# Designs tried in a protein design run: peptides against a protein of PDB entry 3JWR. Part 120

Target 1, 323 residues: chain A of PDB entry 3JWR
Amino acid sequence: TRELQSLAAAVVPSAQTLKITDFSFSDFELSDLETALCTIRMFTDLNLVQNFQMKHEVLCRWILSVKKNYRKNVAYHNWRHAFNTAQCMFAALKAGKIQNKLTDLEILALLIAALSHDLDHRGVNNSYIQRSEHPLAQLYCHSIMEHHHFDQCLMILNSPGNQILSGLSIEEYKTTLKIIKQAILATDLALYIKRRGEFFELIRKNQFNLEDPHQKELFLAMLMTACDLSAITKPWPIQQRIAELVATEFFDQGDRERKELNIEPTDLMNREKKNKIPSMQVGFIDAICLQLYEALTHVSEDCFPLLDGCRKNRQKWQALAEQ
Target 2, 298 residues: chain A of PDB entry 3JWR as posed
Amino acid sequence: TRELQSLAAAVVPSAQTLKITDFSFSDFELSDLETALCTIRMFTDLNLVQNFQMKHEVLCRWILSVKKNYRKNVAYHNWRHAFNTAQCMFAALKAGKIQNKLTDLEILALLIAALSHDLDHRGVNNSYIQRSEHPLAQLYCHSIMEHHHFDQCLMILNSPGNQILSGLSIEEYKTTLKIIKQAILATDLALYIKRRGEFFELIRKNQFNLEDPHQKELFLAMLMTACDLSAITKPWPIQQRIAELVATEFWEQGDQVGFIDFVCTQLYEALTHVSEDCFPLLDGCRKNRQKWQALAEQ

## One batch from the design tools (peptide; made by RFdiffusion4, then SolubleMPNN)

Design b2_p8_6_s3 (from b2_p8_6, 6 letters changed)
Fold by OpenDDE base, seed 3:
Structure b2_p8_6_s3 (fold): chain B 323 residues (1-323), chain A 8 residues (1-8)
Amino acid sequence: as target 1 above (323 residues)
Amino acid sequence: PPILSFYE
């Protein structure tokens, strides 16, 4: 395609030029081509292209295939969300100094997972899928959409001309897919809530050890969630704009709940309850976000900008909630 | 709205 030709022939700017190492990064002014160039730079600077002998054209095709399999009519859970999740992962690995704590296969898996974790997202949550008796709800009992996202990820990875993992041994391939699956599934907030207590307790007791395979797996799950939620850490103007996109998607679901399911939506998804957004954001930060970024900062102090951003946005939302 | 809804 012309898009592939343009991407493959383009000079890829440095990570410094693209500012993709910054926790404050914004994609608002970037074209789709520029987001793809940023993605190439992430793979290159993490040594993934060299270490796993990725062909440039194959990587370019894979990136464009992933982007193509996000829906354009979904307000928040689209390519830009996946791209920002991956950028936060890259920043956490580089600026956050987590790269040296992980294997090359773990880094490879996390980056692929971050880009792929919401593939073919339909703008509705697992509860809606279940209540609507969607065919996907018959295939999977738990984490319905996350299983679907992984299936889409696997389909793309196995598609002709998209096989970025062809340079891996059989064992490396199996390991990578296992980690990708676990990482995508970890983005189900229900699973995060279930598992986070173990992580926080290990940190609290100063017993956290990445050399333990179980704790490593737990950490990768927490890191995925931290990147998935990273919009809450962004500078206020960016945070506010992203919150509006999320609200749009949730209100669209609420409208469908009324129309298709004859259900009164919760305040979060109720278009008539916009005035509750600030207080709900404070509640979300307190219940879900703060402890996670605190714990991540204990693993690596260089991740502090994520915690600091979250705290600053809590203050901004609280001030709005008091009006 | 919360950047992510509480899982319901």
Scores: peptide ipSAE 0.075, ipTM 0.852, DockQ to the pose 0.316
Fold by OpenDDE base, seed 1:
Formats: C-alpha cells, structure tokens, sequence
Structure b2_p8_6_s3 (fold): chain B 323 residues (1-323), chain A 8 residues (1-8)
C-alpha cells in the first residue's frame, strides 16, 4: 500500500526529536504517520529490532496492521490510546530505568501488548457486553474484551507479512506469547483490583523481589496498568482533553444502555451527570491511581514524574469539584 | 470522567 511504502521509506527521527522518552508526551499534534514512526523508534531504541532480527518492512506492516484494527468511531479506546500506552511503557523502560530490570523477551512482550491491548475495542465495557448478550460473552465469562484483544493480537502476529516474531526460537516465541496474554489480560481493572493488594504489601514490607517469577509476573501486570492509566499523569491540559474523550465514550455507552437495554446508566456513564465528573475523577485517583504510582516509584524512583503528575491532576480536579 | 471506568 501507499501508506506502507511511505512509512518504510521514511527516515525515523531520534527519540529525543520525537520526545517519546518524556512522561509528559502528547500525541495531539502528531499525524498517523508520525505515530507509526514513533513506534518504530520505540522498537529500535529498546534493541528489539536488532536482538530479534526484525525486518524493517515486516515491522512497518505490523504497526500499520495494529493501527488499522482499532476503530475510528470509538472516542477513546482507539489507536491513539494504544499508542500513548506504548509510549508510556517506553518512557518507563528508558527514563524510568525499568529496562535494566527486565529481560529482552519481557520488554518485547510488553511493547507488543501495550500497542495491542485494546484491539477492536467497541467503546463499551465488559459489563455492557455481558448485559447485551453479545456473542463474545458466550466465549468468555471474565475479561471478555481483554481475551478478544489478545485474539486480535495473535491474529495479526500470524498474518502474512506481519510476523515480527519470526526471528525467535520456539521457546522464546512461547514465552513471549504467554507474557503478551498475561499483560493484555492485566488491563482488566477488575483483575488489577484483585491483585494490587499483593503487590502493595510486598512493597510495604520491603519484600519485593523481581528475581521471583511470581513477583515478576505481578510487576508486569502492575506496569501494564500504570501505562494504561497514564493519561491521569499528563500535564493538566492534556489530561483534561483525554478525560473529555473518555467521558464521550462513556456517555455513548450510557445512551446505548438506555436505548438498547432499557436501564439507567451509572453516574459515570450518565450524560446528565456531567457535573459529577470532577468529584468522580478525585475518587478514581484516590481509589485506583495514587497507590499504584507510589508503588511503581518505590520500584524505580525515576518513575516519580508519573506520581507527581497524578498528584497535580488530583489537585486540579479537587478544585473543580469545590466550585 | 474517570480515565478508568470504575469496575463496579
């Protein structure tokens, strides 16, 4: 395609030029082509292209395939969300110095998972999928969408000309897919809520050890969530704009819940309760975000900008809630 | 709105 030709022939700017190492990164000014160039730079600077012998054309095709399998009519859970999740992962690995704590296979899996974690998202949550009796709800009981996202990820990885993992041994391939699956499934907030207590307790007791395979798996799950939620850490103008996109998607779901399911939506999904957004954001930060970024900062102090950003945005939302 | 849907 013309798009593939353009991407494959383009000079990829440095990470410094693209600012993709910054926790304060914004994609608002970037074209789709520029987001793809950023993605190539992430793979290159993490040494994934060299270590796993990726062909440039195959990587380009894979990136474009991933982008194509996000829906354009979904306000938030689209390619830009996946791209920003991956960029936060890249920043956490590089600027946050987490790269040195992980294997190359774990890094490879996390980057693929971040880009793929919401593939074919429909702009509705698992609760809606269950209540609407969607065909996907017949296949999976829990984490319905996350299983679907992984299935889409696997489909793309196995598609002709998209096989970025072809340089791996059989054992490396199996390990990578296992980690990808676990990482995508970890983005289900229900699973985060279930597992986070173990992580926080290990940190609190100074017993956290990445050499333990179980604790490693737990950390990768927490890191995925931290990147998935990272919009809450962004500079206020960026965070506010992203919050508006999320609200749009949630209100669209609420409108569908009224029309299709004849139910009153929750306050979060209710367009008529826009005035509750600031207080709900404060509640979300306190209940979900702060402890996670605090714990992540204990693992690597260089991740502090995420925690600092979250704290600053809490103050901004609190000020709006008091008006 | 919360960047995350509260899984209630």
Amino acid sequence: as target 1 above (323 residues)
Amino acid sequence: PPILSFYE
Scores: peptide ipSAE 0.074, ipTM 0.852, DockQ to the pose 0.310
Fold by OpenDDE base, seed 5:
Order: structure tokens, then sequence, then C-alpha cells
Structure b2_p8_6_s3 (fold): chain B 323 residues (1-323), chain A 8 residues (1-8)
């Protein structure tokens, strides 16, 4: 395709030029091509292209395929969200120095997972999928969308000309797919809530050990969530704009819940309760975000900008909630 | 609103 030709022929700027190592990164000014270039740079600078002998054209095709399999009519859970999740992962690995704590296969899997974790998202949550009796709800009982995202990820990875993992041994391939699946499934916030207590307790007791396979798996799950939620850590103007996109998608779901299901939406999904957004954001930060970024900072102090950003945004939302 | 919804 013309898009593939353009991407494959383009000079890939440095990570410094692209600012993709910054926790304060914003994609707002980037074209789709530039987001793809950023993605190539992430793979390159993490040594994934070299270590796993990725063909440049195949990587380009894969990136474009992933991007294509996000819906354009979804306000938030689109390619830009996945891209920002991956960028936060890259920043956490590089600037946050988490790269030094992980294997190359884990890094490979996390980056693929971050880019793929919301593939073909419908702009509705798992609750809506269940209540609407969507065909996907017949396939999976829990983490419905996350299972679908992984299925889409696997489909793309196995598609002709998209096989970025073809340079891996059979064992490396199996390991990578396992980690990808676990990482994508971990983005179900319900699973995060279920598992986070174990992680926080290990940190609190100074018993956290990444050499333990179970704790490693737990950490990768927490890291995925930290990147998935990372919009809350961004500088206020960026975070506020992203919150508007989230609100749009949630209100669209709420409108559908009223119209299609005859259900009164929760406050989160209720357009009529827009004035509750600031207080809901404070509640979300307190209940979900702060402790995660605190724990992540204990694993790597260089991740402090995420925690600091979250704290600053909490203050901003609290000030709005008091008006 | 929260960046991600809970499993509602």
Amino acid sequence: as target 1 above (323 residues)
Amino acid sequence: PPILSFYE
C-alpha cells in the first residue's frame, strides 16, 4: 500500500527528537505516520529489531495492521490510546529504568501487548457487552473484551507479511505469546483490583523479588495497568483533554444503555451528571491510581514522574470539585 | 471521568 511504502521508506527520527522517552509526552500534534515512526523507534531502541531479527518492512506492515484494527469511531479506546500506552511503556522502560529489570522477551511481549491491548475495542465496557448479550459474551465469561483483544492480536501476528516474531525460536515464540496474553488480560481493571493487594503487600513488606516467576508475572500485570492508566499522570492540559475523550465515550455508552437497554446509566456513564466528573476523578485517583504509582516508584524511583503527575492532577480535580 | 471504567 501507499501508506506502507511511505512508512518503510521514511527516516525514523531519534527517540530524543520524538520525545518518546518523556513521561509528559503527548501525541496530539502527531500524524498517524509519526505515531508509526515513534513505534518503530520504540522497537529499535529497545533492541527488539536487532535481537529478534525483525525485517523492517514486516514491522512496518505489522504496525499499520495494528493501527488499522482500531476503530476510528471510538472516542478514546482507539489507536491513539494504544500508542500512548506503548509510549508510556517505553518511557517506563527507558527513563524509568525498568528495562534493566526485564528480559528481552518480556520487553518484546509488553510492547506488543501495549500496542495491541485494546484491538477492535467497541467503545463500551465489558458490562455493556454482557448486558447487551453481544456474541462476544457467549465466547468469554470474564474479561470479554480483553480476550477479544488478544484474539485480534494473535490474528495479526499470524497474518501474511505481519509475522514480526518469525525470527524467534519456537520456545521464545511460545513464551512471548504467553506473556502477551497475560499482559493484555491484565488490562481488565477488575483483574487489577483483584491482584493489586498482593503486589502492594509485597512492596510494603520489602519482599518484592522480580526473580520470583510469580512476582515477575504480577509486576508485568501492574506495569501494564500503570501504562494503560497513564493519561492520569500527564500534564494537566493533556490529562484534561484525554478525560474529555473518556467522558465522550462513557456518555456515548450511557446514551446507548438508556436507548437500547432501557437502563439508567451509572454516574460515570451519565451525561446528565457531567458536574460529578471532578469528584469522580478524585475518587478514581484515590481508589485506583495513587497506590499503583506509589508502588511502581518503589520498584523504580525513576518512575516518580508518573506518581508526581497523578498527585498534581488529583489536586487540580479536587479544586474543581470544590467549586 | 475516570480514565478507565470499572467492570460494571
Scores: peptide ipSAE 0.073, ipTM 0.847, DockQ to the pose 0.338
Fold by OpenDDE base, seed 2:
Structure b2_p8_6_s3 (fold): chain B 323 residues (1-323), chain A 8 residues (1-8)
Amino acid sequence: as target 1 above (323 residues)
Amino acid sequence: PPILSFYE
């Protein structure tokens, strides 16, 4: 395609030029081509292209395939969200120095998972999928969308000309897919809530050890969530804009719940309750985000900008809630 | 609303 030709032939700017090591990164000003270039740079600078012998054209095609399999009519859970998740992962690995704590296969899996974790997202949550009796709800009991996202990820990875993992041994391939699946499934916030207590307790007791396979898996799950939620850490103008996108998507779901399911949506998804957004954001930060970024900062102090950003945005939302 | 839905 012309898009592939343009991407494959383009000079890929440095991570410094693209600012993709910054926790304060914004994609708002970037074209789709530039987001793809950023993605190439992430793979390159994490040594994934070299270590796993990725062909440039194949990587380019894969990136474009991933991007294409996000829906354009979904306000938040689209390519830009996946891209920002991956960028935060990259920043956490590089600037946050988590790269030094992980294997190349884990890094490979996390980056693929971050980019793929919301593939073909419908703009509705798992509860809606279940209540609407969607065909996907017949395939999976829990984490319905996350299973679907992984299936889409596999479909793309196995598509002709998209096989970025072809340079891996059989064992490396199996390991990578296992980690990708676990990472994508971990983005189900229900699973985060279920598992985070173990992580926080390990941190609190100073017993956290990445050399333990179970704790490693737990950490990768927490890291995925930290990147998935990273919009809450962004500078206020960016955070505020992203919150508007989230609100749009949630309100669209609420409208569908009313129309299609004949139910009154919760305040979170109720367009008429938009004035509750600031207080709900404070509640979300307190209930979900702060402890996670605190714990992550205990693993690597260089991740502090995420925690600091989250705290700053809490104050901004609190100020709005008090008006 | 929060960046992600609260678990229900």
Scores: peptide ipSAE 0.072, ipTM 0.848, DockQ to the pose 0.312

Design b2_p8_6_s4 (from b2_p8_6, 5 letters changed)
Fold by OpenDDE base, seed 3:
Structure b2_p8_6_s4 (fold): chain B 323 residues (1-323), chain A 8 residues (1-8)
Amino acid sequence: as target 1 above (323 residues)
Amino acid sequence: PPILDFYS
């Protein structure tokens, strides 16, 4: 395609030029082509292209395929969300100094998972899918969409000309897919809530050890969530704009809940409850985000900008809630 | 609204 030709022939700027190591990164001013270039740089600078012998054209095609399989009519859970999740992962690995704590396969899996974790998202949550008796709800009992996202990820990875993992041994391939699946499934907030207590307790007791395979798996799950939620850490103008996108998508779901399911939406999904947004954001930060970024900062102090950003945005939302 | 629906 013309898009592939343009991407494959383009000079890929440095990570410094692209600012993709910055926790304050914003994609608002970037074209789709530039987001793809950023993605290539992430793979290159993490040594994934070299270590796993990725062909440039195949990587370019894979990136474009992933982007194509996000829906354009979904306000938040689209390519830009996946791209920002991956950028935060890259920043956490590089600037956050987590890269040296992980294996190359784990890094490979996390980057693929971050880009793929919401593939073919429909702009509705698992609860809606379950209540609507969607066919996907018949296939999966828990983490319905996350299973679907992984299935989409696997489909793309196995598609002709998209096989970025073809340079891996059979064992490396199996390991990578296992980690990808676990990482995508970990983005189900229900699973995060279920598992986070173990992680926080290990940190609190100073017993956290990445040399333990179980704790490693737990950490990868927490890291995925931290990147998935990273919009909450962004500078206020960026955070506020992203919150508007989330609100749009949630209100669209609420509208569908009224029309398709004949139910009254919760305040979170209710378009008429915009005045509740600031207080709900404070609640979200307190209930979900703060402890996670605190714990992550304990694993690596260089991740502090995420915690600091989260705290600053809490203050901003609290000030709005008091008006 | 929250960046994610933590009530669902």
Scores: peptide ipSAE 0.081, ipTM 0.862, DockQ to the pose 0.344
Fold by OpenDDE base, seed 5:
Structure b2_p8_6_s4 (fold): chain B 323 residues (1-323), chain A 8 residues (1-8)
Amino acid sequence: as target 1 above (323 residues)
Amino acid sequence: PPILDFYS
C-alpha cells in the first residue's frame, strides 16, 4: 500500500527528536505516520530489531496492521491509546531504567502487548459485553475483551507479511507469546485489583525480587497497568484532554445502556452526572493509581515522574471537586 | 471520569 511504502521509506527520527523517552509525551500533534515512526524507533532503540532480526518492511507492515485493527469510531480505546501505552512503556524502560531489569524477550513481549492490548476495542467495557449478551461473552467468562485483544494480536502476528517474530527460535517464540498473553490479560483492571495487594506487600516488606519467576510475572502485570493508566500522570492539560475522551466513551456507553438495555447507567457513565467527574477522578486516583505508581517508584526511583504527575493531577481534580 | 473503568 501507499501507506506502507511511505512508512518503509521514511527516515526514522531519533528518540530525542520524537521525545518518546519523556514521561510528559503527548501524541496530540502527531500524524498517524509519525506515530508509526515513533513505534519503529521504540523497537529499534530497545534493540529488538537487531536482536530478533526483524525485517524493516515486516515491522512496518505489522505496525500498520495493528493500527488498522483499532476502531476509528471509538473515542478513547483506539490506536492513540495503544500508542501512548507503548510510549509510556518505552519511557519506563529507558528513562525509568526498567530495561535493565528485564530480558530482551520480556521487553519484546511488553512492547507488542502494549501496542496490541486493546485491539478491536468496541468502546464498551466487559460489563456491557456481558449484559448485552454479545457473542464474545459466550466465548469467555472473564476478561472477555482482553481475551479478544490477544486473539486479534495473535491473528496479526501470524498474518502473511506481519510475522515480526519469525527470527525467534521456537522456544523464544513460545515464551514471547506467553508473556504477551499474560500482559494483555493483565490490563483487565479487575485482575489488577485482585493481584495488586501481593505486589504492594512485597514492596512494603522489601521482599520484592525480580529473580523470582512469580514476582517477575506479577511485576510485568503491574507495569502493564501502570502504562495503561499513564494518562493520569501526564501534565494537566494533556491529562484533562484524555479525561474528556474517556468521558465521551463512557457517556456513549451509558447512552447505549439506557437505549439498548433499558438500564440506568452508573455515575461514571452517566452524562447527567458530569458534575461528579472531578470527585470521581480523585476517587479513582486514590483507589487505583497512587499506590501503583508509588510501588513502581520503589522498584525504580527513575519512574518518579509518573507518581509526581499523578499527585499533581489529583490536586487539580480535588480543587475542581471543591468548587 | 476515571481514566479507566475499574468496574470493567
Scores: peptide ipSAE 0.078, ipTM 0.859, DockQ to the pose 0.348
Fold by OpenDDE base, seed 2:
Structure b2_p8_6_s4 (fold): chain B 323 residues (1-323), chain A 8 residues (1-8)
Amino acid sequence: as target 1 above (323 residues)
Amino acid sequence: PPILDFYS
């Protein structure tokens, strides 16, 4: 395609120029092409292209395929969300110095997972999918969408001309796919809630050990969530804009719940209760986000900007809630 | 609303 030709031929700017190492990164001003260029840079600077002998054209095609398989009519869970998740992962690995704690296969898997974790998202949550008796709900009992996302990820990875993992040994390939699957499934916030207590307790007791395979898996899951939620850490103007996108998507679901399921939506998804957004954001930060970024910062102090950003945004939302 | 739906 012309898009592929343009991408493959383009000069890829440095991570410094693209600012993709910054936790404060914003994609708002970037074209789709630039987001793809950023993605190439992430793979390159994490040594994934070299270490796994990725062909440039194949990587370009894969990136474009991933981007294409996000829906354009979904307000938040689209390519830009996936891209921002991946960028936060990149920043956490580089600026947050987590790269030094992980294997190349783990890094490869995390980056692929971050980009792929919401593939073909429909703009509705698992509860809606289940209640609407969608065909996907017949295939999976829990983490319905996350299983679908992984299926889409696997489909793309195996598509002609998109096989960025072809340079891996069979064992490396199996390991990578396992980690990708676990990472994507871990983005189900229900699973995060279920598992986070173990992680926090390990941190609290100073017993956290990345050399333990179980704890490694747990950490990767927490890291994925931290990146998936990273919009909450962004500078306030960026945070506000993203919150608007989330609200739009949630309200769209609420509207569908009324129309299609004949139910009154929860406050979170009720367009008529938009004035509750600030207080709900405070609640979300307190209940979900703060402990995670605190724990992550204990693993690596260089991840502090995420925690700091989250704290700052909590204050901003609290101020709005008090008006 | 929160960035993720933790209420569902």
Scores: peptide ipSAE 0.078, ipTM 0.860, DockQ to the pose 0.346
Fold by OpenDDE base, seed 1:
Structure b2_p8_6_s4 (fold): chain B 323 residues (1-323), chain A 8 residues (1-8)
Amino acid sequence: as target 1 above (323 residues)
Amino acid sequence: PPILDFYS
């Protein structure tokens, strides 16, 4: 395609020029082509292209395929969300110095997972899918959408001309897919809630050890969640704009719940209760975000900008809630 | 609204 030709022939700017190492990164001013160029730079600077012998054209095609399989009519859970999740992962690995704590296969898997974790998202949560009796709800009991996202990821990886993992051995391939699946499934907040206590306790007791395979898996799950939620850490103007996109998507779901399911939506999904957004954001930060970024900062102090951003945004939301 | 739908 013309898009592939343009991407494959383009000079890829440095990570410094693209500012993709910054935790304060914003994609608002970037074209779709520029987001693809940023993605190529992430793979290159993490040494994934070299270490796993990726062909440039195949990588370009894969990126475009991933982008194409996000829906344009979904307000928040689209390509830009996946791209920002991956950028936060890149920043955490580089600027946050987590790269030195992980294997090349783990890094490869995390980057693929970050880009793929919401593939074909429909703008509704698992609860809606279940209550609407969608066909996907017949295949999976829990983490319905996350299983679907992984299925989409696997489909793309196996598509002709998109096989970025063809340079891996059989064992490396199996390991990579296992980690990708676990990472995508970990983005289900319900699973995060179930598992986070173990992670926080290990940190609190100073018993956290990445050489333990179970603790490694737990850490990768927490890191995925930290990147998935990273919009809450952004500078206030960016954070506020993203919160508006999330609200739009949630209100769209609430409208559908009223119309299609004949139910009253929760406050979070209720367009008529938009005045509760500031207080709900404070509640979300306190209940979900702060402890996670605190724990991540204990693993690597260079991740502090994520925690600092979250704290600053809590103050901003609290000020609005008091008006 | 929250970045994550943890209330659902």
Scores: peptide ipSAE 0.080, ipTM 0.863, DockQ to the pose 0.344

